# Designs tried in a protein design run: peptides against a protein of PDB entry 5H65. Part 37

Target 1, 294 residues: chain A of PDB entry 5H65
Amino acid sequence: QYLERTPLCAILKQKAPQQYRIRAKLRSYKPRRLFQSVKLHCPKCHLLQEVPHEGDLDIIFQDGATKTPDVKLQNTSLYDSKIWTTKNQKGRKVAVHFVKNNGILPLSNECLLLIEGGTLSEICKLSNKFNSVIPVRSGHEDLELLDLSAPFLIQGTIHHYGCKQCSSLRSIQNLNSLVDKTSWIPSSVAEALGIVPLQYVFVMTFTLDDGTGVLEAYLMDSDKFFQIPASEVLMDDDLQKSVDMIMDMFCPPGIKIDAYPWLECFIKSYNVTNGTDNQICYQIFDTTVAEDVI

## One batch from the design tools (peptide; aimed at target 1 T86 S121)

Design b2_p12_5 (made by RFdiffusion4; failed a check: a repeat of another design)
Pose (drawn by RFdiffusion4):
Structure b2_p12_5 (pose): chain A 289 residues (1-273, 279-294), chain P 12 residues (1-12)
Amino acid sequence: QYLERTPLCAILKQKAPQQYRIRAKLRSYKPRRLFQSVKLHCPKCHLLQEVPHEGDLDIIFQDGATKTPDVKLQNTSLYDSKIWTTKNQKGRKVAVHFVKNNGILPLSNECLLLIEGGTLSEICKLSNKFNSVIPVRSGHEDLELLDLSAPFLIQGTIHHYGCKQCSSLRSIQNLNSLVDKTSWIPSSVAEALGIVPLQYVFVMTFTLDDGTGVLEAYLMDSDKFFQIPASEVLMDDDLQKSVDMIMDMFCPPGIKIDAYPWLECFIKSYNVTQICYQIFDTTVAEDVI
Amino acid sequence: SLEELAEEALEL
């Protein structure tokens, strides 16, 4: 009834901060390598970080495998422990600690594992069969998180990371403070260990063109624009293909802008200290499947 | 058991 659209030339003549409904074509976008759009964002210090690569995580987990699990930290009231020996793996020993709920191990899909000396591949397999996995090491008096460079919790396909600057790391026994040992809410796990969780976000720069003007608008969201969770996409091939197809739909490589579909969206202007623009309250996924 | 289930995911 009252759906109207503001041309880009009219927006460029106005001061910030304001909000606009627009229709424009995606002339171009960054990043060209779409995997680089997935960033980690700390809600406390507002820093933006890269997600660690497989090679980075492999280094951490292999380095963890050189340390021997401490027998003194095994079989507590919090967890049962089991050590596996290995062959042809530089004498590696793997410790898996099964977390109990009121002195009883829960079903595997509700059971959290703590693991010393495991590989990323093994941790990912364990994450399928169990509720979740925390990489750990034998500290002086207690089990401790392996490294904040690695995920503090792997749950399903989501690798949860914490902020190194904002976190004040606590040892594993502090998991006793959790209300139960079966729900394993990631934010609750992070609070018990003194970790400030990072948030996954898609970060992209769109060049919008409606024929009246050209404008750069940022995309920064977790799951609204594509209806694909940023927290799952780096570990899910189908979700990656969906992002590829949506971006290929709005901005196909090699063909002309005349043939592109229109992008209906809101954008907000704001002062940085020059005026910048950002997409908000917008999804391409509701009308596109 | 849970230990047997966990062992299936390990590369020993």

Design b2_p12_5_s1 (made by RFdiffusion4, then SolubleMPNN; from b2_p12_5, 5 letters changed)
Fold by OpenDDE base, seed 3:
Structure b2_p12_5_s1 (fold): chain B 294 residues (1-294), chain A 12 residues (1-12)
Amino acid sequence: as target 1 above (294 residues)
Amino acid sequence: SLEDLASSTLDL
């Protein structure tokens, strides 16, 4: 898309909704800490959720580990099961179910694990050696997803979350519907299990100043703005540094705004009603900083 | 085996 540049002073006078191309300096942004800017967004109900902290997950998995794996649910056509008793932690039972592809165990890099009673650390370790891990519990008649407050799928270093509001969980045997039991595409897994997957997004508020006016623009973006996936940034120090460098470039600390680089971006205005208060808000869209730096 | 890999990974 192409739009003529519009000065902020002109934009501030116009009714919403409209789309604009702007050239402005990033006077400031919030939140300042990257971790706080990464959220989970539901594409269906549009709720924003916090990414669970390690401590939150520890509690969930600790609680899950208090449950005993049901012997009746082991070794199905879908998976082969192994149960271990830990030497420590009062003999905690850990059940690992190795999902088969058409009755055959795949290679580790293609294998999905279902785990009962695992700690976060254990699950993460497994996810680095196997294709994917799903935390599960023994249900009445089948294995079930443990808790949507925890990842429904851990693949590599990526934790995939589902929306509690929009998901209608189905039992683990529904994974049988997947023809491809090697790649374990998160969306496919989610669909099979009745999960609406949440999307990692950067959520930030930019204060933009072009010398004619100042406005706040909302950024909600998964991977386009920074050309860095929000889903990976929390688990990758290098990616975090990259984002920080980008932000420091546009908004360098200790430097006057006159020396800031210009940011080219698209913003859209929209109306928001909070009770009796009607306000116009702005959102950045279709913008990549790597390509829009002048 | 997958079991061996899992057990070794978990240090069980």
Scores: peptide ipSAE 0.642, ipTM 0.970, DockQ to the pose 0.681
OpenDDE base, seeds 1, 2, 4, 5: peptide ipSAE 0.636, 0.640, 0.636, 0.634; ipTM 0.970, 0.970, 0.970, 0.969

Design b2_p12_5_s2 (made by RFdiffusion4, then SolubleMPNN; from b2_p12_5, 4 letters changed)
Fold by OpenDDE base, seed 5:
Structure b2_p12_5_s2 (fold): chain B 294 residues (1-294), chain A 12 residues (1-12)
Amino acid sequence: as target 1 above (294 residues)
Amino acid sequence: SLEDLASETLDL
């Protein structure tokens, strides 16, 4: 898209909603810590949620491990089951269900695991050897997703979450509706299970200054702005370093703003009602920093 | 087998 470049001083005088192309310096940004800027966003209800921490997940899976797998739900047409009893003092039962493709067990890199009673560590280990893992529990008549507060699907190092408000969970046998049981596309899995998947997003507030004015702009972006997926950054030290480097490049600490690089980006204005006061806010959109550095 | 791989992975 193309828009004529507009100085911030002019933008600040105009009514919303409008779209602008700007060239400005990043005076400052919040939050400063990357981990605080990564959120989960629902595309339907638009609720922003915190990404659960390891400690949160440990609690959920620990609680799940207190339940005994139902023997009547083992070895269906959809999956083959194996149950182990741990050697630890608790004697925890771990059930792993290997999902079949048309009645045949696939290769490990194509296989979805359903796990009951697994710890976060165990699930993560499995996700590195198999295609994907779904934490489940024994329901009344079928396996069910364990908890939407935990990932509904772990694929490699990516934890996929669902919206509690918008999801209407269905039992695990609904995975039968998937024709291809080898690729395990997260959106397809979500659809089969009645889950509205949440999207990882970078959420930040930029203070932009072009010398004519200062403007705060909101950034909510999944993978375009940094050309780094928000879904992967929390689990990859190199990606974290890359984001930090980008932010340091635009907003270097201990250096005067006059030496900052110029950022070219698109912003849109919109109206926000705060009680009796109407305010105009701004959001960055359709911007990639790698392409917009001047 | 998948079962063996899982068992080995989990050290069970």
Scores: peptide ipSAE 0.670, ipTM 0.973, DockQ to the pose 0.653
OpenDDE base, seeds 1, 2, 3, 4: peptide ipSAE 0.669, 0.657, 0.656, 0.669; ipTM 0.973, 0.973, 0.972, 0.973

Design b2_p12_5_s3 (made by RFdiffusion4, then SolubleMPNN; from b2_p12_5 with E7S A9T E11D)
Fold by OpenDDE base, seed 5:
Structure b2_p12_5_s3 (fold): chain B 294 residues (1-294), chain A 12 residues (1-12)
Amino acid sequence: as target 1 above (294 residues)
Amino acid sequence: SLEELASETLDL
């Protein structure tokens, strides 16, 4: 896409909706803390929600562990099952179901685990040794997803979440519909289980200044803007440092704005109605900062 | 085996 550069002062006078190419300095941004800027976004209903904290997940998995795995649901054509009793004071039952590919157990790095009664820590440990983990519970006739408030799929260090509003959960046996039971693509798993997957996004408000005017622009981006996936940043210290470094580069603390680098980006205007008041808002789109530094 | 790997991972 090619657009001529437009000064902010001109943009501020125009009606919405329109698209612009701009060159401006990042005067300030919100939120300042990276962890506060990472959200979950539903592509269908467009709801934004917070990424659950470890404490939230601990509660969910603790509650799930109070239920005993149903013996009749073990060892199906889809998976082989093993149950352990923990040595702790509670003696909880932990069931792990190893999903088979065409009746054959795959290698660990290709194997999906279904887990009942596992803690967050245990699930995370397993996800580092196996391809993926799905927290499940025993339903009436089949295993089913434990809770959409928790990840429906843990793959490596990535927690995949589903939208409670838009999802219509289906039982675990629907994984049989997957032709490839080795790669465990999150979108395919979600589709099989009736889940609308949420997308990790960076959500920030930028105050942009090009010397002609000041404009606030909204950023909602998953992986393009920073060239860093929002889905990975919370679990990777190096990625966090990289994002912080980028933001510090564009908006260095304690330095005059005159010394700030120029940011080239695309913004779109749109109308927002709040009660009786009509407001024009702006959103950054199709922008990569690494390529747009001038 | 996968079972052994799981049990070792979980220290069960």
Scores: peptide ipSAE 0.675, ipTM 0.973, DockQ to the pose 0.654
OpenDDE base, seeds 1, 2, 3, 4: peptide ipSAE 0.673, 0.674, 0.675, 0.673; ipTM 0.973, 0.973, 0.973, 0.973

Design b2_p12_5_s4 (made by RFdiffusion4, then SolubleMPNN; from b2_p12_5, 4 letters changed)
Fold by OpenDDE base, seed 5:
Structure b2_p12_5_s4 (fold): chain B 294 residues (1-294), chain A 12 residues (1-12)
Amino acid sequence: as target 1 above (294 residues)
Amino acid sequence: SLEDLAESTLDL
């Protein structure tokens, strides 16, 4: 898209909603910590949620492990089952169900695992080896997703989450509707199970200054702005360093703003009602920093 | 087998 570049001083005087192309310096940004800027966003209800921490997941999976796998739900047409009893003092039962493709077990890297009674550590080990894992529990008549507070699908190091408000969960046998039971596309899995998948997003507030005015703009972006997926950054130290480097480049600490690089980006204005007061807010959109550095 | 691989991975 193309828009004529508009100075911030002019934008600040105009009514919303409008779209603008701007060239400004990043005076400051919030939050400063990367981990605080990564959120989960529902595309339907638009609720923003915190990404669960390891400690949160440990509790959920620990609670799930207190339940015994139902023997009647083992070894269906959809999956083959194996159950182990741990050697620890608790004697925890761990059930792993290997999902078949048309009655045949696929290769390990293509096989979806359903796990009951697993710890976070065990689930992560499995996801690294088998690629795709779903934490489940025994329902009344079928396996069910364990908890939407935990990932509904873990692929490698990526945790896929669903919206509790918008999802209407269906049992595991609904995976039968998937023709290809080897690729395990997260959106397809979500659809089969009645899950509205949440999207990882970077959520930040930028203070922009072009010398004519100062404007705060909201950033909510999944993978375009940094050209780094928000879904992967929390589990990859190199990606974290890359984001930090980008932010330090635009907003270097201890340096005067006059030496900051120029950022070219698109912003849109919109009206917000705060009680009896109407405010105009701004959001960055359709912007990639790698392409917009001047 | 997949079971063997899972067992070895879990190290229960």
Scores: peptide ipSAE 0.673, ipTM 0.974, DockQ to the pose 0.704
OpenDDE base, seeds 1, 2, 3, 4: peptide ipSAE 0.670, 0.672, 0.672, 0.663; ipTM 0.974, 0.974, 0.974, 0.973

Design b2_p12_6 (made by RFdiffusion4)
Pose (drawn by RFdiffusion4):
Structure b2_p12_6 (pose): chain A 289 residues (1-273, 279-294), chain P 12 residues (1-12)
Amino acid sequence: QYLERTPLCAILKQKAPQQYRIRAKLRSYKPRRLFQSVKLHCPKCHLLQEVPHEGDLDIIFQDGATKTPDVKLQNTSLYDSKIWTTKNQKGRKVAVHFVKNNGILPLSNECLLLIEGGTLSEICKLSNKFNSVIPVRSGHEDLELLDLSAPFLIQGTIHHYGCKQCSSLRSIQNLNSLVDKTSWIPSSVAEALGIVPLQYVFVMTFTLDDGTGVLEAYLMDSDKFFQIPASEVLMDDDLQKSVDMIMDMFCPPGIKIDAYPWLECFIKSYNVTQICYQIFDTTVAEDVI
Amino acid sequence: MLPEEDDFVFPS
């Protein structure tokens, strides 16, 4: 009834901060390599970070495999422990600690594992069969998180990361403070270990063109715009294909802008200290499937 | 001894 759209030339003449409903074509976008759009964002210090690569994680887990699990930290009231020996793996030993709920191991899909000396591949397989996995190492008096450079919790396809700057790391026995040992809410796990969780976000720069003007608008969201979780997309081939197809739909490579579909959206202007723009309250996924 | 298995398949 009252759906009206503001041309870009009118927006460029106005001061910030304001909000606009617009319709424009996606002339171009960055990043050209879409996997680089997935960033980690700390809600406490507002720093943006890259997600560690497989090679980075492999280095951490292989380095963890050189250390011997300490027998003194095995079989507590919090967890049962099991050590596996290996062959042709530089004498590696893998320790899996099964976390108990009131002195009883829960069902596998509710059971959290702590693992010393495991590979990324093994941790990912364990994450399918069990509720979740925390990479750990034998500290002086207790089990401790392997490294904040690696995920503090792998749950399903989501690798949860914490902020190195904002976190004050606590040892594993502090998991006793969790209300139960079956739900394993990632934010609750992070609080018990003194970790400030990072948030996954899609970060992209859109160049919008409606024929009256041109404008750069940022995309920064976790799951609204694509209806694809940023927290899952790097570990899910289907969600990656969906992002590829949506961006190929709005901005196909090689063909002209005349043939592109229109992008209906809101944008908000703001002062940085020059005026910048950002997409908000917008989804392309509700009318596109 | 640790069970031997193929590696996990990661998306590209």

Design b2_p12_6_s1 (made by RFdiffusion4, then SolubleMPNN; from b2_p12_6, 4 letters changed)
Fold by OpenDDE base, seed 3:
Structure b2_p12_6_s1 (fold): chain B 294 residues (1-294), chain A 12 residues (1-12)
Amino acid sequence: as target 1 above (294 residues)
Amino acid sequence: MLPEEEPYVFPK
């Protein structure tokens, strides 16, 4: 796709939808805090939602930890179960179900754990030692996913979330449909359990200025713009530093805009209707930072 | 929507 460079003043006069190539400076951006710019996006219903905070997860898992694992659901053909009783006053019971591959327990680095009654801390510890963890609860006839407000799958430091609106949850025994019970691909797990996976995305508003006009452009991107996965950035200090460096380069603090670098990017216009009001909005697309920027 | 193409690289 070849697009000629169009000045912002000309773009602002045109009807939507259209695509443009622009050269502009990043006057400002929002939100300024990186953690506020990372959201979860549903590819099906297009809902944007916040990434749950640690405190939110603590509450969910604490509530789950008050329920006693059902003994009748332990040790199936799919998984072997171990039960721990905590030494606290309540004697909390924690069940860990080790998913088998063709009736055989896999190696720890390939093992999926189903955790029932675990705290966030306990779950995180297990996810660091084993390949994958799914928080579950005892249903009437089978184990079930604990809560879509929490991760349906934790792999290392990555939390995988599902859309409450679009998902139609199935019981844990549906994992039997997976041929490969060692890799535990998030999309495959989600499909088996009737989950529509949410995508981590960077969501920002860029105020662009080319000297002829000023335009606000929306950025929604998972891994192309920064060449950094939005799914990993919140859990990696180095990646966070990289994003901060990029943004500081584009919009350096304490420096006048005249000294800002020129950026070339693609933007598309689109119509947004809110009642009787018709507004033209702009979105950055198919744009990435240069490899040598960092 | 037009199909997405390869990302355009920002210049320095």
Scores: peptide ipSAE 0.084, ipTM 0.563, DockQ to the pose 0.014
OpenDDE base, seeds 1, 2, 4, 5: peptide ipSAE 0.065, 0.085, 0.078, 0.074; ipTM 0.564, 0.563, 0.625, 0.613; seed 2 fails the geometry check

Design b2_p12_6_s2 (made by RFdiffusion4, then SolubleMPNN; from b2_p12_6, 4 letters changed)
Fold by OpenDDE base, seed 2:
Structure b2_p12_6_s2 (fold): chain B 294 residues (1-294), chain A 12 residues (1-12)
Amino acid sequence: as target 1 above (294 residues)
Amino acid sequence: MLPEEPPYVFPK
């Protein structure tokens, strides 16, 4: 995309919507803490949601673990079931359902596990070993997804979430519609189960200053700006460090703004109704941090 | 075309 550079002072006087190319310094940004900047975004209803904390997930899975797996739903054409009883005083039942491919159990690294009655810790252990895990519960006639407040799919350390508003959940047997029951692509799983997958996004506010004016622009981006996936950053210390380094480079602490590097980016303006007031807001788009800056 | 409204909504 080609746009001529426009000074911020000129942009601030113009009506929305418009697109601009700018060259400005990052005076400040918020939130300062990375975990606060990572959100879940629905591509349909556009609702932004917080990424659930481990404590939230613990509660959900603990509640699920109080339910006994229905024996009638074990060992179907789709999956083989194994049950174990925990060693704790409660002796809760945990069911692991191994999804088959055309009636045959795949290799462990390609096998999808349906977990019923497991705690977060147990689920994470299984996910680390088998890669793909879906938390489920016993429905009336079939297994079903446990709770959209928890991941519908866990692959390694990646938690895949679905939109509660837009999803129309279908039973687990709908996984039969998948021709390949070894790859377990999140989007395919979501489609089969009637889930609208949420997208991890960085959501930040940049205060930009080019010497002619100052404006705030929002960054909502999944993987382009930092060249780091928002879906992975929370679970990877190195990626977190990289993002922090990038932000420190653009906005170095203890240094005057005159010494800040220039940021070239695209911004778009749009109208927002705030009560009775019409406000123009700005969003960064189609922008990637230059490699030479890193 | 650019949207007239923000492309995202925060929950109330």
Scores: peptide ipSAE 0.029, ipTM 0.577, DockQ to the pose 0.015
OpenDDE base, seeds 1, 3, 4, 5: peptide ipSAE 0.024, 0.006, 0.007, 0.007; ipTM 0.607, 0.390, 0.373, 0.392; seed 3 fails the geometry check

Design b2_p12_6_s3 (made by RFdiffusion4, then SolubleMPNN; from b2_p12_6, 5 letters changed)
Fold by OpenDDE base, seed 1:
Structure b2_p12_6_s3 (fold): chain B 294 residues (1-294), chain A 12 residues (1-12)
Amino acid sequence: as target 1 above (294 residues)
Amino acid sequence: MLPVEPPYVFPK
């Protein structure tokens, strides 16, 4: 849909909600740190939360590693189990359960591993080798997901998280409901286990200036604005550099705003009530950064 | 906390 360009000074005088096309310079943005700009969003309850730090995950998996795998839960029709005892850490037990497809072990690159008692480092190594890993623990009657504060599924370098509020966890044997036990699509795994998957999103505040006025607009986007998935950026140095380059292009350090490139984008206004105060806010939408900024 | 358009919520 075509919208005529509106100057910021005119927008600032109008009531919400409305949609606008604008041409403005990015005077500044926050947060400046990429990690802080990437959040997890629940599509059901709409809660925004921080992506766990590596240190947080270390603690969770370290705690899980103190628990001994239940021998009674090993080697079911769904999976074959192997147990390792570490030489260090007083003989910590680590169980790896290899999920079978119709009673047959798939190829290594198609096999889902359930890891019980593994550290973050061990889990990541296995994920890189076998692609798909679920951290688990021994439940009362079955293996269960370890902790929704940690990824429910790790595929390569991608960590898939679930919503604690909206998820109703089911035991690991519910993976039997999956007809295809080789592809391990995150949404299918989540559905089988009663998990509501969280979505990675970029969340930033842009201060926009077109010479007629200045306004703050929020960016909440998964993969359109930068043409880079928020789900991949934290674990990929090249993608991080790309985002940084884009931001430096629009908001170059060390030069005056008069020399900044123009950004064309769509913004929408909306009303926010905070107690007795009514405020009009703005959000960027349906905008993709062009390769050439003129 | 960012004043995100409803129904988005940041934890306090």
Scores: peptide ipSAE 0.060, ipTM 0.701, DockQ to the pose 0.017
OpenDDE base, seeds 2, 3, 4, 5: peptide ipSAE 0.060, 0.057, 0.056, 0.021; ipTM 0.700, 0.692, 0.695, 0.508

Design b2_p12_6_s4 (made by RFdiffusion4, then SolubleMPNN; from b2_p12_6 with D6P D7P S12K)
Fold by OpenDDE base, seed 1:
Structure b2_p12_6_s4 (fold): chain B 294 residues (1-294), chain A 12 residues (1-12)
Amino acid sequence: as target 1 above (294 residues)
Amino acid sequence: MLPEEPPFVFPK
């Protein structure tokens, strides 16, 4: 797409909705802390929510670990089950269900594990060793997803979350609908289980200044602006550092705005109604940070 | 066509 460059002063006078190409300096941005800028977004209901903290997950899995796996639900045509008893005072039961492909156990790197009664630490260890892990609980007739407040799927260091509002959970046996029980694509797993997957997004507010005017624009982006996936950044120190470096480049601390680099980007305007007031807002879109800032 | 409102909602 091609758009003519428009000065901010002209944009500020125009009605919404419209698309613009601009060249401006990043005067400031919010939030300043990266972990506050990474959110979960539902593509269906469009709700933004916080990524659960480790402490929150600990509570959920600890609660789940107080429940005893139902022996009647072990060793089905879909999965083989192995049970461990912890050495602690309570003798907590942990069940791992290995999902089979056509009655055969796949290779470890292709096998989906269903974890029942595991702590966050135990689940993370298993997800690092095995490709895919789903935390589950014993339902009355089948295994079920443990809690949508926790990941429905963990692959390595990536936590996949689902929308509580939009999801209509189905029992684990619905994984039988998947023809390929080796790749475990998150979207396929979600579909089988009736989950609407949430999307990791960067959510930030940019204050842009081109010398003719100043406007605020929202950035909501998953992987294009920084060329870094929002889904991975919270678990990777190097990626976090990269984002920080990019932001410092555009908005260098301790330097006057006159020396700031120019940012070329696309913004779109839209109308927002707040009570009786109509406001025009702006959002950055289809923009990638260039290696060379002019 | 651009939407009239933002494609996201913040929780209250």
Scores: peptide ipSAE 0.035, ipTM 0.575, DockQ to the pose 0.015
OpenDDE base, seeds 2, 3, 4, 5: peptide ipSAE 0.032, 0.022, 0.006, 0.019; ipTM 0.566, 0.594, 0.354, 0.587; seed 4 fails the geometry check

Design b2_p12_7 (made by RFdiffusion4; failed a check: the pose's geometry)
Pose (drawn by RFdiffusion4):
Structure b2_p12_7 (pose): chain A 289 residues (1-273, 279-294), chain P 12 residues (1-12)
Amino acid sequence: QYLERTPLCAILKQKAPQQYRIRAKLRSYKPRRLFQSVKLHCPKCHLLQEVPHEGDLDIIFQDGATKTPDVKLQNTSLYDSKIWTTKNQKGRKVAVHFVKNNGILPLSNECLLLIEGGTLSEICKLSNKFNSVIPVRSGHEDLELLDLSAPFLIQGTIHHYGCKQCSSLRSIQNLNSLVDKTSWIPSSVAEALGIVPLQYVFVMTFTLDDGTGVLEAYLMDSDKFFQIPASEVLMDDDLQKSVDMIMDMFCPPGIKIDAYPWLECFIKSYNVTQICYQIFDTTVAEDVI
Amino acid sequence: SDLNIDDVLNYY
């Protein structure tokens, strides 16, 4: 009834901060390599960070495999422990600690594992069969998180990361403070270990063109615009293909802008200290499947 | 040898 759209030339003449409903074509976008759009964002210090690569994580987990699990930290009231020996893997030993709920192991889909000396591949397989996995190492007096450079919790396809600057790391026995040992809410796990969780976000720069003007608008969201969780997309081939197809739909390579579909959206202007623009309250996924 | 997940499950 009252759906009206503001041309870009009118927006460029106005001061910030304001909000606009617009319709424009996506002339171009960055990043050209879409996997680089997935960033980690700390809610506490507002820093943006790259997600560690497989090679980065492999270094950490292989380095963890050189250390011997400490027998003194095995079989507590919090967890049962099991050590596996290996052959032809530089004498590696793998410790898996099964976390109990009131002195009883829960079902595998509710059971959290702590693992010393495991590979990324093994941790990912374990994450399918069990509720979740925390990479750990034998500290002086207790089990401790392996490294904040690696995920503090792998749950399903989500690798949860914490902020190195904002976190004050606590040892594993502090998991006793969790209300139960079956739900394993990632934010509750992070609080118990003194970790400030990072948030996954898609970060992209859109160049919008409606024929009256041109404008750069940022995309920064976790799951609204694509209806694809940023927290899952790096570990899910189908979600990656969906992102590829949506961006190919709005901005196909090689063909002209005349043939592109329109992008209906809101944008907000703001002062940085020049005026910048950002997409908000917008989804392409409701009308596109 | 790698960690056998079936053995982990059996143990569990």

Design b2_p12_7_s1 (made by RFdiffusion4, then SolubleMPNN; from b2_p12_7 with N4D D6E D7E; failed a check: the pose's geometry)
Amino acid sequence: SDLDIEEVLNYY

Design b2_p12_7_s2 (made by RFdiffusion4, then SolubleMPNN; from b2_p12_7, 5 letters changed; failed a check: the pose's geometry)
Amino acid sequence: SALDINEVLDYY

Design b2_p12_7_s3 (made by RFdiffusion4, then SolubleMPNN; from b2_p12_7, 5 letters changed; failed a check: the pose's geometry)
Amino acid sequence: SSLDVNEVLNYY

Design b2_p12_7_s4 (made by RFdiffusion4, then SolubleMPNN; from b2_p12_7, 4 letters changed; failed a check: the pose's geometry)
Amino acid sequence: SSLNIEEVLEYY

